# Ledger of designs, part 29: peptides against a protein of PDB entry 3HUF

Target 1, 320 residues: chain A of PDB entry 3HUF
Amino acid sequence: MWIIEAEGDILKGKSRILFPGTYIVGRNVSDDSSHIQVISKSISKRHARFTILTPSEKDYFTGGPCEFEVKDLDTKFGTKVNEKVVGQNGDSYKEKDLKIQLGKCPFTINAYWRSMCIQFDNPEMLSQWASNLNLLGIPTGLRDSDATTHFVMNRQAGSSITVGTMYAFLKKTVIIDDSYLQYLSTVKESVIEDASLMPDALECFKNIIKNNDQFPSSPEDCINSLEGFSCAMLNTSSESHHLLELLGLRISTFMSLGDIDKELISKTDFVVLNNAVYDSEKISFPEGIFCLTIEQLWKIIIERNSRELISKEIERLKYA

## One batch from the design tools (peptide; made by RFdiffusion4, then SolubleMPNN)

Design b2_p28_7_s3
Fold by OpenDDE base, seed 4:
Structure b2_p28_7_s3 (fold): chain B 320 residues (1-320), chain A 28 residues (1-28)
Amino acid sequence: as target 1 above (320 residues)
Amino acid sequence: KKEEEEKKKKELEEKLKKEEEEIKKALE
């Protein structure tokens, strides 16, 4: 989201979130959803127009800002952004930091981008929320992204957490739910004058973790917890692969179950399968192979003695 | 009142910065 602050109390000492939309900036406007009052005698009554675009799909992967357009409203002394005069037709900016000078005002408006990228676990929830979140200047998507800051967990009562949720947790993304998204939608107007009224996603996350025994106490409890072990997996999911990497596993990939030969078995401690393959092939697993799902692995790794549990399970199958 | 508002603003900025740093450290 874009946040503006200003020197010399020209914004009345307030920080303001700028959501996607158009703002008239000037001395003789009233603060509302489309106007920003700036208190200076050196600023025109109507000085500039700020237009913030909705996020692009690229912004989800890069964590880049919503495009910020600045137009001078034919003022005597113009408008500058980052010490450059704004062109007559306006200019667009993708920098994360903008120093905006209105006319001869000695104080600048500082706009900075606060990165917030929300990943969804399923396309249905994304379809439901994407438009509203984009109108908050929040990039959204389904795929893994290094720019992801928040992850929407689908609350299905009594279901195990998904691989996406597990991976999001280990990546230390803030896990949120639909209740947080609803709350974000309600605060849009209240944060106009006080950016500090943005909902605390960490509080939502803490509540989710506290109320769900499927999470370890911290990501650090699981990261590299299986260092020194080796696994094999089907090349089916990037999130699954990255999850296993974060556990410190050496990973061998195979394309089909037919590639699970004695040589592969000799080099791996266990085989990780997706639920569909595990359920379909359970009867055909070769003797002496420890096969499990990611969900089964997760149940082990959240335990404090995960290494001992894995070792015992490997030994059980070697002596069987 | 202004000092309390500035203190709350700083506390929130610090919380937000810590959150961003925790997220960033998590991604490293």
Scores: peptide ipSAE 0.006, ipTM 0.295, DockQ to the pose 0.023
Fold by OpenDDE base, seed 2:
Structure b2_p28_7_s3 (fold): chain B 320 residues (1-320), chain A 28 residues (1-28)
Amino acid sequence: as target 1 above (320 residues)
Amino acid sequence: KKEEEEKKKKELEEKLKKEEEEIKKALE
């Protein structure tokens, strides 16, 4: 989201979030959802128009800002952004920091981009929330990106957390739920006067972790916790692979259960299967192979003695 | 309701497809 603040109290000492939309900026406008009052004798009654676009799909992957358009409203002394005069037709900016000078005002409006990119684990939830979040200037998507700051966990009572949730946690992404999204939807008007009124996602995250026994105390408890162990997995999910890598596992990939030969068994401590394959093939698992799902592995990983538990399970199945 | 759900589903599928294309371009 874009946040503006200003020098010399020309914004009354307050910071403001600018959501996607159009704003008339000037001395003789009243602060509302489409107007920004700036208090200076050097500023025109109606001085500039700010237009913030909704996030692009590219912005979700790059963490780039919503496009910020500035147009001077034919003022005597013009408008500058980053010391450059705004063109007659307006100019668009993708820089994360904008220094906006209105006319001869000695004080500038400083606009800065607060990066927030929300990944969804569930496509139905994305469909439900994406439009509203985009109207807040928040990029949304289903796939992980380096720009992802938040992850929406699907709150199904009694179900195991998804691989996406596990991976988001290990990547230190702020996990949020639908309650946070609902809260975000209500604050839009309240943050006009004070950007600090934006809900703290970290508090939501802390509450999720505290109230869900499927999470370890920290990502650091799990990262490289299985260093020195080897696994084999079906080449079906990149997220699953990345998750296993973060656990410190050596990973071999196979295309089918039929590719699991004696050589692979000798080099692997366990086989990770997806739920569908695990459920369909339970009866046909080769003897002496420890097969588990990612969910079953996760249940072991969250324990303090995960290495000992895995070792015991490997031994139990090798000698059964 | 069904038409609106189908429309939302189609819009989601189009977004997903575009996201896939963008990821593909970013990996190229």
Scores: peptide ipSAE 0.000, ipTM 0.255, DockQ to the pose 0.010
Fold by OpenDDE base, seed 5:
Structure b2_p28_7_s3 (fold): chain B 320 residues (1-320), chain A 28 residues (1-28)
Amino acid sequence: as target 1 above (320 residues)
Amino acid sequence: KKEEEEKKKKELEEKLKKEEEEIKKALE
């Protein structure tokens, strides 16, 4: 989200979130959803127009800011952004930090981008929330991104957590739920509920972990917990591969179960399969190989003695 | 009523800012 603050109390000592939209900035405007009052004799009554665009698809992957447009409203002394005079037709900015000078005012408005980028685990939740979150200047998507700061897990009662949720957790992404999304949505509403009653993102995350036995106590309990072990996996999902890498596994990939030869078996402690392949091929697994799903692996990983459990299972199959 | 709504809006904006800062600190 864009946040503005200013030097010399020209914003009355207040910071303000700027959501996507258009703002008239000047001395003789009243603060509202479309106006920013700036208190200085050196600025025009109506001095500039700020326009913040909604996030682009690219912004989801880069964590870049919503485009910030500045137009001078034909003022005597103009407007500058980062010491450059704003052009007659206005200019657009993608920098994360903007120093905005209105006319000859000795104090600047400082605009800075706070990165919040929300990944969704399922398309249904994305479809429900994306429009509202984009109107807050929050990029949203389904695919893994290095720019993601928050992850919305799919809460289906009685279901295991997804690979996406597992990976988000190990990446130290803040896992959130619908309660936090609702809290965010209220920021733009004219009638704001008592926000003190709503959990914050960290409290939401802590509560999710605490109340769900499918989560370990911390990502650090799982990261590199399987260092020294080797696995093979079907070349299916990037998230699955990255998850196994975060566990410290040496990973080999294969294209089909028929590619699992004696050489691969000799170099691999276990084979990781997706549920569909595991269920369909369970009878055709090569002898002497330990095959499991990611979900089965996760159930082992969340245990404090995960290394011992895996070692025992490998040994059981090598000597069977 | 409008002044109270604006006050509540600002309090929420400040709360969100604090949460963003806390999240940033937790990810560092």
Scores: peptide ipSAE 0.008, ipTM 0.323, DockQ to the pose 0.022
Fold by OpenDDE base, seed 3:
Structure b2_p28_7_s3 (fold): chain B 320 residues (1-320), chain A 28 residues (1-28)
Amino acid sequence: as target 1 above (320 residues)
Amino acid sequence: KKEEEEKKKKELEEKLKKEEEEIKKALE
């Protein structure tokens, strides 16, 4: 989201979130959803127009800002952004930091991009929330992205956490729920005067972890915890692969269970299977190898003695 | 499942586009 602050109390010492939309900026406007009051004798009554676009799909993957357009409203002394005079037709900016100078005012409005990209675990929740979040200037998507800052966990009571949730946790993404999204939608009016009234996602995340025994205390307890072990997995899920990499595993891939030969078994400590393959009565597991699901692996990895537990299971099956 | 995801994505894109057009008209 875009946040504005200013020097010399020209914004009354307050920070403000700018959502996608159009804002008239000037001395003689009242702060509301479409106006930004700036207190200076050196600026026009109506000085500039700010237009913030909704996020693009590209912004979700890059963590880039919503496009910020600035137009001078035919003022005597013009408007500058990053020391450059705004063109007569207005200019558009994709920089994360903008110093906006209105006329001869010695104090600048500082606009900065606070990156917030929300990943959803399922398309149903995305379809429910994406429009509202995009109108807040928050990029949304289903796919993993290096720009992802938040992950929406689907709380089904009594269900195991998904691979997406496990991976989001290990990559230190802030896990949130629908209650946080609801709260986020209600603050739109209050943040006009004070951007600090934005809901604390970290508090939501702490509450999720505290109330769910399927999470370890920290991602650091799990990252590289299986360093030195080797696994094989079906080449079906990129998220599953990345999760196993974060555990420090050496990963071999196979296309079918029939490809699990003596050579692969000799190089592999255990095989990770999806639930559909693991639960299939039609498929005999290879003899002499430990097979488990990602969910079963996760139950082991969250334990303090995860390395010892895995070693015991590997030994048990090698000698059976 | 993929066809249903693509359909939901397309419906969302159309809804967002309509909301943007309504906002634009309200500002004119």
Scores: peptide ipSAE 0.000, ipTM 0.237, DockQ to the pose 0.012

Design b2_p28_8_s1
Fold by OpenDDE base, seed 3:
Structure b2_p28_8_s1 (fold): chain B 320 residues (1-320), chain A 28 residues (1-28)
Amino acid sequence: as target 1 above (320 residues)
Amino acid sequence: KEEEEEKKKKEEELLKKEEEEIKEIEKE
């Protein structure tokens, strides 16, 4: 989201969130959802127009800002952004920090981008929330992104957490739920005057972890916890692969259980299968191989003695 | 209190400079 602050109390000492939309900035406008009052002698009654675009698909992957357009409204003293005079037709900015000077005002408006990118685990939830979140200047998507700051966990009471949720947790992404998204949508009017009224997602995240025994105490307890072990994985999910990498596993990939040869078996401590293959092929597992699902692996990983537990299961099945 | 008074004095000087620049450009 864009946040503006100003020097010399020209914004009345308040920080303001700018959502996607159009704002008239000037001395003789009233602060509301589309106007920003700035008081100085050289500032025109209607001085500039700020236009913030909705996030692009690229912004979801880069964590880049919503495009910020500035137009001078044919003022006597002009408008500058980052010490450059705004062009006659207006200019568009993709920088994360903008120093905006209106006229000859000695105090600048400082605009800065606070990155917030929300990943969804479920396409139905994305379809429900994407439009509203984009209107808040929040990029949204389903795919993994290095720019992802928040992850929406689907609250199915009593269900195991998904691979996406496991991976989001290990990446130190703030896990949120639909209650936080609802709260986020309601604050839009209140944060016009004070950006500090933005809800803290960390409180939601702490409550999710505290109330769900499927989470370890910290991501650090799980990252590289299986260093030195080797697994074979069915080449079905990129997220599953990245999850196993974060555990410190050496990973070999195969396309079918029939592709598991003696060479692969000799180098592999255990085989990770998806639920569908595990349930269908459990009768025909190769002898002497420990096969488990990612969900079964996760239940071991969240335990303090995960390395000992895995070693015991590997030994048990090699000698069974 | 002294830092706040010094900050306020600097702000008043900057606002006076803005007034002078406005008057110069209005004479041209």
Scores: peptide ipSAE 0.297, ipTM 0.836, DockQ to the pose 0.835; fails the geometry check
Fold by OpenDDE base, seed 5:
Structure b2_p28_8_s1 (fold): chain B 320 residues (1-320), chain A 28 residues (1-28)
Amino acid sequence: as target 1 above (320 residues)
Amino acid sequence: KEEEEEKKKKEEELLKKEEEEIKEIEKE
């Protein structure tokens, strides 16, 4: 989201969030959802128009800012952004930091981009929330992104956490739920007066982790916890592959269970399968290899003695 | 308090310069 602040109390010493939308900036406007009052002698009654666009799909992957358009409203003293005069037709900016000078005001409006990108695990929840979040200047998507700051956990009470949730946790993404999204939707009006009123997702995250025994105490407890072990997996999901990499596993990929030969078995400690393949092919598993699901693996990894537990299961099946 | 007073004084000097620049441009 865009946040503005200014020196010399020209914004009354407050920070303000600018959501996607249009703002008239000037000396004789009243602060509201579409107006920003700035008081200096060289500032026109209506001085500039700020237009913040909704996030693009690219912004979800890059964590880049919503496009910030500045137009001077034919003022006597003009408008500058990053020490450059704004063109007659207005200019658009994708920089994360903007120094906006209105007229000859010695104090600049500093606009900075606070990155917030929300990944969803569930397409139905994305469909429900994407429009509202985009109107807050928050990029949203389903696919993994290095720019993701938050991950929406699906509320299926009593179900195992998804691979997406596991991976988000290990990536140190802040896991949130629908309650946090609802809270975000209500704050839009209050953050006009004070940007500090933006809800902290860390409290939501702490509560989710505290109330769910499927999470370890920290991502660091799991990262590289299986270093030195080797697994084989079906080439089904990039997230599953990245999850296993974060565990420190050496990974071999195969296309079908029929590709699991004696050579692969000799080099592999265990085979990781998705639930569908595990359930359908359980009777046809190769002898002498430990096969498990990602969810079964996760249940072992969250334990403090994960390496010992894995070793015992591998040994049990080699002698069976 | 002294740092706040010095800051305020600097801000007042900057605002005076803005007024001078305005007056110069209005005379041209």
Scores: peptide ipSAE 0.297, ipTM 0.836, DockQ to the pose 0.835
Fold by OpenDDE base, seed 1:
Structure b2_p28_8_s1 (fold): chain B 320 residues (1-320), chain A 28 residues (1-28)
Amino acid sequence: as target 1 above (320 residues)
Amino acid sequence: KEEEEEKKKKEEELLKKEEEEIKEIEKE
């Protein structure tokens, strides 16, 4: 989200969130959802237009800012951004920090980008929320991204958490739910004058983790917890691969269960399968190897004695 | 309190300079 602040009381000492939209900036406008009053003698009654675009798909992957357009409204003293005069037709900016000088005002409006990028676990929730969140200047998507700051967990009562949720947790993203998204949808008006009123997702996250036994106390409890073990997995999911890497596993990939030969079995401690393959092919598992799902693995790794539990299961199946 | 008063005084001096610059450009 874009936040603006300024010194010298020209913004009345307040920080504002600028959501996607158009703002008229000037001395004789009234502060509202489309106007920013800036008080200085050299500032025109209507001085500039700020236009903030909705997030692009690129912004979701980069964590970059919504495009910020500045147009001078044919003022006597002009408008500058980062010490450069704004062109006659306006200029567009993708920098995370903008110093906006209106006229000869000795105080600059400082615009800065606070990154918030929300990944969704499922397309249904994305479809429900993406429009509203994009109108808040929040990039949204389904795919894993290094720019993601938050992850929306799908709440299905009595189901295991998804691989996406597991991976998001280990990546130290803030896990949120629909209750937080509902709250975000209501804040648009309240945060116009005070950017500090933006709800803290960390409280929501703490409550989710505290009340759900499917999470360890911290990501650090699981990261590299399986260092020294080796696994094989079906080459189907990048998130699954990255999850297993974060556990410290040495990973071999195979294309089909038919590729699980004696050589692979000799080099691996266990085989990780997706639920569909596990359920369909359970009868045809090779003898002498421990096969499990990622969800079954997760149930082991969240335990304090995860290494001992896995070792016992590996041994049990070698002697069975 | 003294730091806030000094800050306010500096801000007032900057605003006076803006007024002077406006007057100079209006004479040209």
Scores: peptide ipSAE 0.301, ipTM 0.837, DockQ to the pose 0.830
Fold by OpenDDE base, seed 2:
Structure b2_p28_8_s1 (fold): chain B 320 residues (1-320), chain A 28 residues (1-28)
Amino acid sequence: as target 1 above (320 residues)
Amino acid sequence: KEEEEEKKKKEEELLKKEEEEIKEIEKE
């Protein structure tokens, strides 16, 4: 989201969130959802137009700001952004920090980008929330991104957490739920004048972890917890691979269970399967190898003695 | 308090300079 503050008293000492939309900035406008009053002698009654665009798909992957357009409204003293005079047709900015000078005002309006990118695990939830979140200047998507700051977990009562949720957790992404999104929607009007009224996503995250026994206390409890073990995985998803890497596993990939030969068994402690393959092929698993799902593996790794538990299961199946 | 008063005094000086610049441009 864009936040503006100003030097001196030209914004009355307030910090303001600018959502996607158009703002008329000037000395003789009233502060509202589309107007920003700025008081200085050289500032015109209607001085500039700020236009913040909705997030692009690129912004979701880069964590870049919503495009910030500034137009001077044919003022006597002009408008500058980052010491450069704004062109007559307006200029567009993708910098995370903007110093906006209106006229000859000795105090600048400082605009800065607070990065927030929300990944969704569920496409239906994305479809439900994306429009509203984009109108907050929040990029949204389904695919993993290095720019993702938050991850929306689907609350299905009694279901195991998804691989996406597991991976988001290990990546130290703030996991949120629909309740947090609902709070964001309700506070939209109140946070316009006070950026501090933005709901704390970390509090939501802490509550999710505390109330769900499927999460360890921290990502650090699981990261490299299986260092020294080797697994084989069906080449199905990049997220599953990255998850297993974060556990510290040596990973071999295979295309079918038929590729699991004696050599692979000799080098592999266990085989990780997706649920569909596990359920369909459980009767035909190779003898002498421990096969489990990612969800079954997750249940082991969240335990304090995960290494001992895995070792015991490997041993039981080697002697069976 | 002294730092705040110095800051306020500097701000008042900057605002006076703005007024002077306005007057110069209005004479052109």
Scores: peptide ipSAE 0.299, ipTM 0.838, DockQ to the pose 0.826

